# Designs tried in a protein design run: peptides against a protein of PDB entry 7UQJ. Part 64

Target 1, 160 residues: chain A of PDB entry 7UQJ
Amino acid sequence: PELYQNFNITPPRGVLFHGPPGTGKTLMARALAASCSSDERKITFFMRKGADILSKWVGEAERQLRLLFEEAKKHQPSIIFFDEIDGLAPVRSSKQEQIHASIVSTLLALMDGMDNRGQVIVIGATNRPDAVDPALRRPGRFDREFYFPLPDVKARFKIL

## One batch from the design tools (peptide; aimed at target 1 K56)

Design b2_p19_5_s2 (made by RFdiffusion4, then SolubleMPNN; from b2_p19_5, 14 letters changed)
Fold by OpenDDE base, seed 4:
Structure b2_p19_5_s2 (fold): chain B 160 residues (1-160), chain C 160 residues (1-160), chain D 160 residues (1-160), chain A 19 residues (1-19)
Amino acid sequence: as target 1 above (160 residues)
Amino acid sequence: as target 1 above (160 residues)
Amino acid sequence: as target 1 above (160 residues)
Amino acid sequence: SLSKILEEFFEKLHKPLFE
């Protein structure tokens, strides 16, 4: 077995940032986009809120997700950042099954459909990783998870 | 709204590394400087201890901070690393208000005065993020925070 | 004193990733390799399990470690990732001292013998940082440690 | 920009801290 893989490590198709509110998930995702961008290789950063996809794009959420992924692909290398992704892809609960199921299914299909050669990374941020549909957290999707611990609680109360 | 910002993400002007003593904050700051340095783009790394700024530069601390930032700007891309930044910018306590207030105010002004085009990043390390002046922890200053957890206590005692 | 060191910060020769099982240590090591790889500078990623070095290479473990480091040096810039490094370099226990002592001593010598100009980084991953020989955790070896916290226990149980 | 490189590094490093 080749002792070394030139890991053309398929960059994780998806990375889940999780941790309490105000732990810097959004800031880190922005940092990611910045850091991956050079003068020669500008990374295109797409930002969406999960709740906005549900609330603003009622009946078009699936189409807007497809457009977002196509635009990200067109402008590769690119990052798609979903803030509050638990709002986009909540764990299947019986009461909201149909709309959420379609959106989640679309997101799953879009993540699965990304060619490994695609320079598109998806970052999901959530305060509740347990509220994200487990199907999104499988290998080939959000297969990497980053925990953002609280800064010591004492520090947080002094910033307010 | 432009679906993608070329986030020329204003790099965080400041990053706060916090965690217990010996959790690798200084080592991480050094690693950052190294990883950001290429053969073509050497990053200049400036290191200061917060307590040294207070103790060694009595009456000149503000001037030395200004000189440090000007030198960092002159040698951009550069990193200014403040180890023990809680020593430089302690939370305002009534008894030491005047000297600390001047130094903190100078540091705030220097961080705020960094042009967004400036390739200068400030890293502050502290064992007590709650002892760092909250004014430094606001957006546009140390707006990113990284927690360095203790390696499991058992592991640490075996290194001594 | 030179206010700035061009820290040609000797890249940490070794970084220890530690945390509970399934906290993404392996995935991070892979991500590091990927993110450090550009089209122009492919990083070569070598992966070994600590237990495999002990079990598969009985009597040749030292030689295989030497070969691994030479191959990593030949294919620099490179990353050597030791998964389950606590299996490779367990804390010295009286009962298994001789074989482990030789392997650990070899790894120590290899890490110490890496020229500071070498573009070889060693990453060790463990679920038990306290089970890693303290000698490996000293400056100039695995001198950096990164803790991988559990994703919230609730999130983990939903992926199974 | 240095900040980008630092952020990449932080991401690389935060990836380990959080994965």
Scores: peptide ipSAE 0.015, ipTM 0.194, DockQ to the pose 0.104; fails the geometry check
OpenDDE base, seeds 1, 2, 3, 5: peptide ipSAE 0.000, 0.000, 0.009, 0.000; ipTM 0.219, 0.389, 0.336, 0.389; seeds 1, 2, 3, 5 fail the geometry check

Design b2_p19_5_s3 (made by RFdiffusion4, then SolubleMPNN; from b2_p19_5, 11 letters changed)
Fold by OpenDDE base, seed 5:
Parts: sequence; structure tokens; C-alpha cells
Structure b2_p19_5_s3 (fold): chain B 160 residues (1-160), chain C 160 residues (1-160), chain D 160 residues (1-160), chain A 19 residues (1-19)
Amino acid sequence: as target 1 above (160 residues)
Amino acid sequence: as target 1 above (160 residues)
Amino acid sequence: as target 1 above (160 residues)
Amino acid sequence: SLRAILEAFMEELHRPLFE
């Protein structure tokens, strides 16, 4: 509730940050977590990288996703940030490994299983929203999208 | 010696930088390399990404690790920075590929084989220290850990 | 033409940014894209990560590369930025998977197939230029290389 | 020292913008 009020959005289960790399998606996700945290209400911020879930947890990725969502629920209010989510949830194809399809299916189920009254926000960051399985971009999953444009030259020189 | 004196730490073979992504682990590792470099004493900074060692050097990762440590020794004083080291050295499991176990074992042996009098520092960066093989976190390996917390909201707006 | 004039380089098909991670390769590539974009001439900036092409598009990476180059050509003037290109185009070895060899061969062919009169620049970023297939570093491909040194301490604290 | 650099960096990362 309050977390979503701070986002000024009708409570999505998931928000997709998309835009060129180094546009501040990860920084924004973390800034949001910190801005929504007070002394009275600390937000638990979980982060995973899409490619890391596939590579670091060979044959355990589905279990690790489940554990992540369980832990996020346990530590409400929570943000789960998936960096490079298009690595975790590539578009389903006949050439996609069964293992990737299983992981994607697990993530879908976990997002669908979130109680809308829960205080768990899922943020996915990608450089290629079209490379993310369209099933993840449906209502009740990543149903809000924020584009992170490249800052202009002037803005970039301030970040430099 | 002098390199470790500059670190004001009892000379670890390895330092683990852990904390949320985009907390500046990679930036700090590089800042350290630059801060410890003078005109009189240039530090050679080597960097590898954990996932890259596994993917870019299929069946050669162990050899590439050996070469990296040899080159670092040759170019003393040196820093070897492993970004996303939890991709290189995931926790050993029965489901972990034998190839990953071999790479981890090679890294362990290379860290154990470092003469403590050598001027080679190994920095591992991870977002998940618990996902790194505990054998790497033992004394004489990554035996110092630095947590990189999320900046608060106020600090983040300076980075933005 | 104008795009290459803005780069102050004889129009390469590809530019290799190499240097330590977080030296600003990605930031520079994007700053270049923004600096070369005016109200009258917007540059289309495409970005892919080398490892992502291999992992996110299992068995479709070659097709995705073709589509990327076609789209870049369609949206001229364009920049294609490959971050961590050494993940996409590792040195060919007998132990390298055939799939990686095929992807590398596709990238070679796509770079060779670029009309030199086209307004498509390819920027590859790597931390290890020696890990990139030497065939990519030949004239008409990545034939210009820019080293991104570590900023000195003073310069780094300005970027922080 | 690494610690001092880290501490200074951490302090800088925690410095309120509004000072």
C-alpha cells in the first residue's frame, strides 16, 4: 500500500525499468528502496541478476527464485530487483533450453502468486524489453514500464 | 608489503567486496588501484568477470586463471579484481557442473600458492557473499570482507 | 559521414573501447551517441551485452545479430554498442563451442557486409582486447582501438 | 589506507545532499 503510494501508481506486482545500460535503472531501483525506507519502516531490498540466476545456480534456479520470493514476503515491505531480467526471462523459443523455460515459468507463477495486498514490489531492469518473455509483461506481472532515456550530454557530464 | 601497508590491513591474500550492485565495488577496486599507483610505483590492475571466465574460456578457464596469476606476479605490484566472483566460484553443490568445481578448485590453489610476501592483492566483488564457495572465504584467501551498503537517498542524488 | 566526422576518425566500421571495467567505456559510448544527436539528427543507439547474446538467445544469437544490424541500418544514423564484446566474440579455440564460433562468424560477416557509406558505427567494449577474436580486430571491422585508462585518484573522485 | 578510503567513500556515499 504505502510503498505503492510512494510510486504514485496503482499497485503493480512488477515494474519494468527499461532503457539503455547505465541510464540509472539499478541506481533508481536502489534510490527508490532507500527513499521509501524510514527509521520506522525499513524496506528490504533484494537484488538478483538475471544471468546470475541461470549460471550461478545450475539446476537450482527455480528453488532460488522461490526462496527469494519467500524471503521478500517474510521481510515485507520488500523490493525484489532483477537486474538484466531479460537474461532470466528470455523470449520463449523452440531453441530455448528447457531449463530457461522452467525458470521463466517459475517466475511467472511466483508473480501470479503474489498477494496484491502484499508489500513486495518486483522491479525488473532490462535494456531490451522486447527480449523479455511477453508473458511477464502482462497485467499482474510487469504491468508498468518506465523508460530510462539516455541523459543528454549536459546531464551526462554532471554524472561524470 | 608496501601495498598491504597502503591498505592498512594485515596482508590478506584476498579482499571480498560485497554489497548491493551499483554500490561502487568495481569503482572502489579501481579507485584503490589508482590511489596506490604513483609515478614511482605503478600498480598493475587486472580484472576479470566471474561469469566471463566460465563462458568466454570454455574448457580453458583453469589455464586462464593460472595465466592471470602468473601475469599478476610478473607485473608486481598487482591487483587482481574479480567482478561478480560468485559467478566464478559458486557454492559447490551436487548439481554444480564439474567444470565449475574445477575452476573453483583452481582458484583456491592459486590463492593458496600466493607467497604472502608477494605484492599481489586479489579483490573479489560479489553481491552475494553467501553464494561464494565458503572455501574461498577462509584465512589466506578472501579473509577480509568489506560491505558496500546502499547509499541513502541523499547520497544517491549526488551520484545522479 | 557526419557521425564519423564527429568521432574525428577515418570512418571505421568498428571501434574497440578497451580498458579496465568501469573506466567509462559504456558511459563514453552513450555520451558519444548523445553528443552526436541533435534535434535535426537523432542517432539511434543500440546496445547489446556480449554474454547476453550468448545466453538470452540460445540458438537464435545469429538471427538476433542480423536483426540488430538490419534495424541499425534502418534507423541510420546508428550506433551499435556491444558491451563486453569479448563475451560475444571470444578467441576461437578447439574447446570453444561451435555455437560461439558461429556467432563470431556471423558478427564478422555482418561487419564485413556494412556499406562503408552507411551511418552505422559499431562500438565494442572489452576489458580484454586479447580475448576478442583477432579476426574482429582487422581492418574494416574493429580497426580503431581506444584505451580507457584508469583515471587517477583525483579524476576518480570527480566521477564519484 | 584501504579502510580510510572505504570509510571516506562510505561517508561520501552517506553524506546528506542538503548539507
Scores: peptide ipSAE 0.006, ipTM 0.272, DockQ to the pose 0.109
OpenDDE base, seeds 1, 2, 3, 4: peptide ipSAE 0.006, 0.005, 0.008, 0.006; ipTM 0.297, 0.252, 0.391, 0.199; seeds 1, 2, 3 fail the geometry check

Design b2_p19_5_s4 (made by RFdiffusion4, then SolubleMPNN; from b2_p19_5, 12 letters changed)
Fold by OpenDDE base, seed 4:
Structure b2_p19_5_s4 (fold): chain B 160 residues (1-160), chain C 160 residues (1-160), chain D 160 residues (1-160), chain A 19 residues (1-19)
Amino acid sequence: as target 1 above (160 residues)
Amino acid sequence: as target 1 above (160 residues)
Amino acid sequence: as target 1 above (160 residues)
Amino acid sequence: SLADILERFMKELHEPLFL
C-alpha cells in the first residue's frame, strides 16, 4: 500500500499471466499464494476457470462472480486466480457473445469496485493474451502482464 | 526405442500425470518433451485437451484421435500430451456416455496398437486420477503414474 | 544404474538446475521425483536448502549431510534436492568461509562416495550457477546442468 | 499488503540476476 501510494502508482488489482500452455502460469499463481502466506498471515486462494464460468454457471455466472469477489474480500488477504481467462471471451455465437459480454462487464465492474487498500489480488492466466478483452487489460484491472515463455528448449536440453 | 529394447523393458506407452490443478503437470510434460529433444533428435510435441476432444470434435473425435496418432507416428519421436484426460470420462448423459465410451475405446485401441518399437509416448494429465477410465490405466496404456503434489508451502518459503 | 552402464555413460550423480528465481527449478525437481516413482517403485524425495544447511545446522552441517546421504541410500531409489545450493557458497566472513569450505568438502566427499550402482540422484538448484563451487560442477558430481531461462526478456519489458 | 508482496515477488522473479 504505502510503497505504491508514495509513487502515485495504483497498486495492481489484477495481474495477467500469459504465454503458451503449460508454461507454469497456474503453478506460479499457486506459488505466489503460497509464498505470500505465512503462519501469521494465511492467503486464501480461489481458483476458477474461464470455461467453467461460462459452462457451469450459465444464467448465474454474474452472481457467482459477485459471490466469489465477496468471499475473497471476506477471506482477505486473498488471491482470485482465473485460469484460461480468455475462455470468458466471445465464442462464435451471438447469444454466447451477449452472455460473455455480460460476464466480462460484471468482472470489469467487480475489478473496478475493488478498494485499492483491499488485500485481494486477481490473477488471470491465458494462453492467448490477445483474446482477453482489452477492457480487462486497462489500469486498475489486469494492468500488469507477465509472459511465461516456453522454457528454452536448448536450456532444457541441459535438463535431462 | 533402443534403450528400452536392450533392457527387455517394455517402454511405457503412456504416462499419467496426476495431482491437484496447477501442480505443473503440463509444464512437466513440455519439459520432458524439451529435455528428450536434441539438435539432432527433435521431439514433436502434440498437445490436446480432453474437454476439446469431447466438445470440438463431436462426431469426429475418433477420427481426430486416429489422425493425431498417425501424425505423431509420422513425426516420431513424438509426445502426445492429453491435458485434462479425465475430461474424456463420462458425463451424466447417456448419449454423451456412449460418445465418451466410443472415444475412450478408440484411445484404448490406439494405445494398444502402438508398436513397442515406436517412438511415441502418450502423457495424460489429470487432477482426478479416479475419473480416468481404469481401462486406460492398465499395462501397455497409462501404466506409469506420477503424482504432482501441491508444492509444500514450507518448501516455497524456502524458494524466496 | 544398469541403464547408464550399458551406454558407457556414467550415470549423473548430480544434476544442477540453474536459472533466475521462479523459473521452475524446484518444481521440476519435485516433478522428476514424482515422474520417477511408480506404484511398484516409489522414489523417496529429500529436500534441503543451502541456506538452511548453513544456518540451522551450524556445527552439525557435515553430520547432517552424512545422515541425509545415508537416509537417501537407505530409502533408495532416492532424490536429494538441494534448493539454493549456492547458499553453501562462502559469505564474506573468513569464519563462515571456513565453515562453508568444510560443508562443501563434505558434500564433495559424499557425492564422490556414491556408488555408481546406487539409486540416489542429487539435484542442486541455484539462481547463481557461478556461485556454485566449481568443484561441485565436475564429472561425477553435478556433471549435468540445466538452464531455466526467464520468460522472454521482451516480455519483461511488457511486465514492468 | 498482498499487492506489495506480489510486486516484490514479481520484481524478484523479474530482476536480472546481473544486478
Scores: peptide ipSAE 0.017, ipTM 0.300, DockQ to the pose 0.101
OpenDDE base, seeds 1, 2, 3, 5: peptide ipSAE 0.000, 0.000, 0.000, 0.000; ipTM 0.364, 0.336, 0.381, 0.231; seeds 2, 3 fail the geometry check

Design b2_p19_6 (made by RFdiffusion4)
Pose (drawn by RFdiffusion4):
Structure b2_p19_6 (pose): chain A 160 residues (1-160), chain B 160 residues (1-160), chain C 160 residues (1-160), chain P 19 residues (1-19)
Amino acid sequence: as target 1 above (160 residues)
Amino acid sequence: as target 1 above (160 residues)
Amino acid sequence: as target 1 above (160 residues)
Amino acid sequence: SNTPLERGAALPAHLLEDP
């Protein structure tokens, strides 16, 4: 921590895995979750699949998001993996419903809002990165974007 | 106050921050929230978003907005910051649920019935200005619109 | 009435001010209410909004609307003004609440219950005319319309 | 009394009719 406090830098805490299907995005997230439970320092892994938070009550989806990010604040070493994040956080449009743009606005305020979110890494895997809201793809929330390509020759050899 | 009576004008009590992502809107709101809590006279900063307003009960979201504006009038030198305000106050539509048009109508009524002395300032950052209702963007509600642009060379030099 | 009843031209049951925002629709009703700054029993003016009638309870909104109309009949020559009538009478659909739908179902029955000797005029204002319910625009209701446009050059010169 | 709001809740058929 002193190496990041030596400068006035904050570590990047957001990655967006993107690429074609079957290229290793969920596998890499699974290996990272298995490695987080065996290093004996508790890095808590929060798994979220698509629009797991959608509810028929008004304001319960934004409440579940606020609770997920808060429980992430309770245990500082915590990680949030959003599998298929293009179904949870689509590009905000006026044509579609307000539950979607309201979830996206809550996610924007919880990732880089007025309050600091803590040591919470946020990972999102998507096959459609341009279906993710463009305000979610900037530093401070999903700083990095790992493109997982279809494997080249050497990589296919290694996989096989 | 005599300058605002000599000329027959009312000081603007509403600002709408708007601009591309990562251009300084939440940063300015955070710097103003830190400047509200330092000096010999205290300005009270009220931070809100769509999650701690939207409720699942009939007449509870507008009651939370009224409690916010009444509590800000009580602590009379005050700032109210609505982040991602297009999620809190979208353009009113008949093809949406009635809670969003009812929030926009309650917000229009509470802004038209404020102190009329520059005591309660209301600041909103929408990242997208078109998504916010045009009735809120007229002078009398959100008087000023600060465009936070992508920085040019001198500005990028100063930021770096 | 001694003049205007000679010719059998009936006064309107519902007159709708509609136009873009900031075009002076609330000013016209405020100026007509200052033309009610005259002596009593003539042109009693009621200023209501698309809010402050609708409540948590199930009967106070319709009971209050029936009472407002009864007080309007009590003082014979009277005007009821509904500012932001899309807040009181939105479009009834299947994303609509029950309380607003019953407010529309009572406002329609009260406008059809108003007699032919027209002594209660209901003026209503909106910035979005095709978001008020279609039933109040039918004949015998809000049928005469006043469009309030943005000002032209001479009009802007007079305003300045 | 409290009345909850549900998303996509439909109105009874008699509130969609004119009086």

Design b2_p19_6_s1 (made by RFdiffusion4, then SolubleMPNN; from b2_p19_6, 10 letters changed)
Fold by OpenDDE base, seed 1:
Structure b2_p19_6_s1 (fold): chain B 160 residues (1-160), chain C 160 residues (1-160), chain D 160 residues (1-160), chain A 19 residues (1-19)
Amino acid sequence: as target 1 above (160 residues)
Amino acid sequence: as target 1 above (160 residues)
Amino acid sequence: as target 1 above (160 residues)
Amino acid sequence: EKIPLIRGQKLPESLLQEP
């Protein structure tokens, strides 16, 4: 509840941060975690990369996802941040290996199994929202989408 | 032509952005794409990571590189951005697997096959220019190099 | 000596930069390298990712670590930066494969073998200091720890 | 993580609201 109130958004199960690489999606997800953290209430921030889950956990990726969600639930309030989620959850219509289909199916089930009244927010970051399985973008999953535009070139040159 | 004029540089086939991670190489490549894009003339930005080409396309990496260059040519004006290109094109003198040698050879051939009059720019980003096969750094390939220094510590502490 | 003096810290063999991802650990490590580099004295910056050492160098990771430390010693003053060092040096109490134990053991030995009077600094960056083998956090190894808090959201919004 | 801190990125207003 409070975590969602601090977002001033209707409690999504998941928030999709989409936009080009280098737009600060990961940065924002962390800034949100920090802003919602007080001395009294620390938010636990769990970060994973989609490609890392596939490559580091060959054959165990589903289990690692389950453990991640369990750990996040145990450490409420928490944010699960999936960076490069398109690497984890490619569109099923692509002849992606059965492995990807199973992992995506597991992530869907984990998101569906979350009590929206819990203090766990899932943030997916992608540069390619259309490369993410549309099943993840449905209500009750990544049902809020935030576009991170490229900063205007002028703003960017002020950083350089 | 125009894309190259907007760079204020003699038309390179490839530009190597080198410098430390977090110096904004990927950011700059995208900013350049955005700055050269007008409402009338959108630049298509193709991004790949060197390590992703090797890992995601085991045995098909050469074909995927060919397809990428064909697609970029079809969608001119375009930028092909290889992030972490040192992951794709390790130095040949290292006993890197035959697979890397074939992929590097394919990238060399693709860059050599580009018409310099085309509106396709290849940007390679690396943190280790010396870890990139020197054959890629020759004239007609990544023949322009831009160093991305770390932002001055003072500028960085203003960010912290 | 001088490199350590420029840090205004007692010469650690290793510095652990810990804190959430996107807090600028990699950025800071490199800023330090840049700030300590002059026209007269360039600091050589060697960067590796923990996960990359494991995945790219299956069966050769220990040798690659040795070569890295030798190269860093040859190119003094130098910084060895291990990004995501928790990927290289997971806690031994986890049933991590024998491979991880050997790599960690090699890194321990390499850090122990460094002359603290040399101009080689090892910086490990992690988001999970508690996921790093405690043996690496002992005196004479990563014996200095710097917490990189999330920049306060206000500070972050000034960067945005 | 190359999180470029990019000045001028419009945060969603919902994310900008102080708690």
Scores: peptide ipSAE 0.000, ipTM 0.256, DockQ to the pose 0.024; fails the geometry check
OpenDDE base, seeds 2, 3, 4, 5: peptide ipSAE 0.000, 0.000, 0.000, 0.000; ipTM 0.286, 0.335, 0.237, 0.345; seeds 2, 3, 4, 5 fail the geometry check

Design b2_p19_6_s2 (made by RFdiffusion4, then SolubleMPNN; from b2_p19_6, 10 letters changed)
Fold by OpenDDE base, seed 4:
Structure b2_p19_6_s2 (fold): chain B 160 residues (1-160), chain C 160 residues (1-160), chain D 160 residues (1-160), chain A 19 residues (1-19)
Amino acid sequence: as target 1 above (160 residues)
Amino acid sequence: as target 1 above (160 residues)
Amino acid sequence: as target 1 above (160 residues)
Amino acid sequence: ERIPLIRGQKLPEELLQEP
């Protein structure tokens, strides 16, 4: 069956893929990008890593986020995949608050600024959903969450 | 092409998984850990992320590496998987040399200190093999490299 | 968390990986092949695609299957991975019955001819477990099945 | 060093061909 996943993209502004590392979050994000892309509708896949964005000066990290979202909007339909978004937007209560606060605020603003008409999906992947700033997990941001279980150890036990 | 993957696991002290992000390097490493485990021989899988190790003070990062290798040696046969090893052990020629130099040197020493009799395999995953310190890519360290192509849709169409 | 994957490899003659496309079936099979390989026991991984086998004349497809199983037996311990096994062994009720019947019968005979002492594991992957000939899903063949869920369809309904 | 923005690789058209 054609998985006409008619992704009736009622565009979630953001989707959080969470689960243990190596559960295929990134692979799934790519596969989703691939599967949502059709001959008529080429999806542009943008991938960034949270830590790579933070490695920049605060203002340059913000600028890079803005540019990323602008580029994604220009190339819509598009997916922005943030791998390790917990690295980009850690919980605000950590000692690194000031450095991350601006980046988180910018990411929030960019996600909030995505009009519902934008064919831009943001996928965040994390091994630690609880390490992601709760502000990102609110409606209109990463409002949908997917648990990537380890392929059931019992299922693996049944495989082997 | 028939991937006759003769995994001639002559225990490379280290294996470098490289390829574009989301090519399943981490998943492969986990699945490698999983499938090397038998009823008689339980493989212990240790996973660390390069950035998570670097987030610590230099001396604490070194200590954590030592502890990791000691723990892996205690629980052998074991796999140590470093996801994003380019984050842990960037090429020495970058301005971040001093902070990373000690960690790289410690990792090198730990890999060199793995006697050939140790049932400890180190797997490094990177999206940027050229960003990994060449010293790590020498014989007796990450001396085997595996390219994870993007699942070439033709390869997926050839696999499928 | 230390994934003590106790793989109780009671050697299933065949394992069916099923689930939606892109759920990591092929990746898991490769990873299983890689991980069952040890220093002392090199696992040979054979990969074939169901459709690629069918693209041959019936007698040549049968011959290729026989050769594959012979080669796997020569290089044991080995894994034969059939990606898209539903392409190779569709349900007999389709108009392609006669062409597939011989191939299915040959595959059944080859799987049945694997003495329990053979260190050959056959892994079939399909997106359509119900499209796989039920005869292949019987004990002593693909008698173990692993569902690769899409990350929760309810979650996916939450993603998209 | 400009970490090259992995420009949004257009998924190769071949990714999109559902059989």
Scores: peptide ipSAE 0.000, ipTM 0.278, DockQ to the pose 0.040
OpenDDE base, seeds 1, 2, 3, 5: peptide ipSAE 0.000, 0.000, 0.000, 0.000; ipTM 0.239, 0.305, 0.358, 0.244; seeds 1, 2, 3 fail the geometry check

Design b2_p19_6_s3 (made by RFdiffusion4, then SolubleMPNN; from b2_p19_6, 10 letters changed)
Fold by OpenDDE base, seed 2:
Structure b2_p19_6_s3 (fold): chain B 160 residues (1-160), chain C 160 residues (1-160), chain D 160 residues (1-160), chain A 19 residues (1-19)
Amino acid sequence: as target 1 above (160 residues)
Amino acid sequence: as target 1 above (160 residues)
Amino acid sequence: as target 1 above (160 residues)
Amino acid sequence: ERIPLIRGQELPEELLQEP
């Protein structure tokens, strides 16, 4: 959060971290959460894997998402981090089970229902941004995307 | 840490982790410390912020640095991690109070006074490597530098 | 890498990174690989997910593992990083399909068949160390373990 | 206030779990 304030950037509701595995997407989300916490302002960090939410019974996955967003709102300022979000909201195919469509629809509604004034940031991480439902990548949702390049050979040399 | 043995690299006395805030410098230092500890060989991890050392009275900051290095030597193998080391050892400017020059001189002497055979590693972390006194970046001190890239300027623009 | 030389620790063949999701295990493995590459000595970094290896046909997963270790040997010095290794080598239960036992057995044989003089390091990452087959956690395999704690609220203050 | 020298924290034993 403080990083966005320092840069006069309107905090997105949703941020998509994308890039190859092990580029530090999850670490960056945590570091951003940490860098926005002060002694005066602790940020609550919620973490879920996309696949773990899908592994719940039909309707229970939606309930768990609602509870997660309610808890995040209750403990503002908050970050909700979805690791492997392509597991939660895969691209809508005509062959997708109605269950996946319902969970995605619930997540969309929860993101749309956040006030822009809310101190809840949603971060999604994926290795496959093109596997994330395009509906999540629209304005007011994950409308900011962050490519995590592999540490280039030169950045590897700097970590030596 | 063990990866250097496999690669026949002479261990540095000092390692400078540099890169923008939230790139995981402190986490890396801790995980490297953990990755060098075994059941047979516990590593003692010392952590200080540069600014916290400077906040001490003149001469007391120097004493605290000496005590830190003595304790690290006593509890070998050890890691001393300086977070925000640019706060401790800013670039020598003609306008810098004599106090800063004395503290930097003490740190230089402590690093130079370490035996190459000592099992004490010093890790500095900074967001501003160019703000670190070049005297600390010389051979036998922080002679290895680790750049923690932000996910490249484009991915920085995305995170910002 | 060099941190292990300072600590006179015999480099393990296998290192297990364990801890909650998003503690930076994969980033650490990459940073370790990077931190062992010099201008004179480039390290080849191989990355696989445990589940991606299991998703292969019976016998093809074993072939892919063999090829991975052969390529790593050919491109020495090398790091093989297995992300989510608990997916590749789950705890041997009496109810596990013979396929999982075969893949685990192949990985064990490949790790045991590495010369201690080989410049190939194997890093496994898991969120569930207790879900990794204990046979992989024995001496000469993943005989070194690294816990990546969640940056506790206190470790948030230490990353800041 | 003397910020106590945070004595070298032993790396949490959890970081050092050998098998």
Scores: peptide ipSAE 0.026, ipTM 0.216, DockQ to the pose 0.050
OpenDDE base, seeds 1, 3, 4, 5: peptide ipSAE 0.008, 0.011, 0.000, 0.000; ipTM 0.198, 0.278, 0.190, 0.213; seeds 4, 5 fail the geometry check

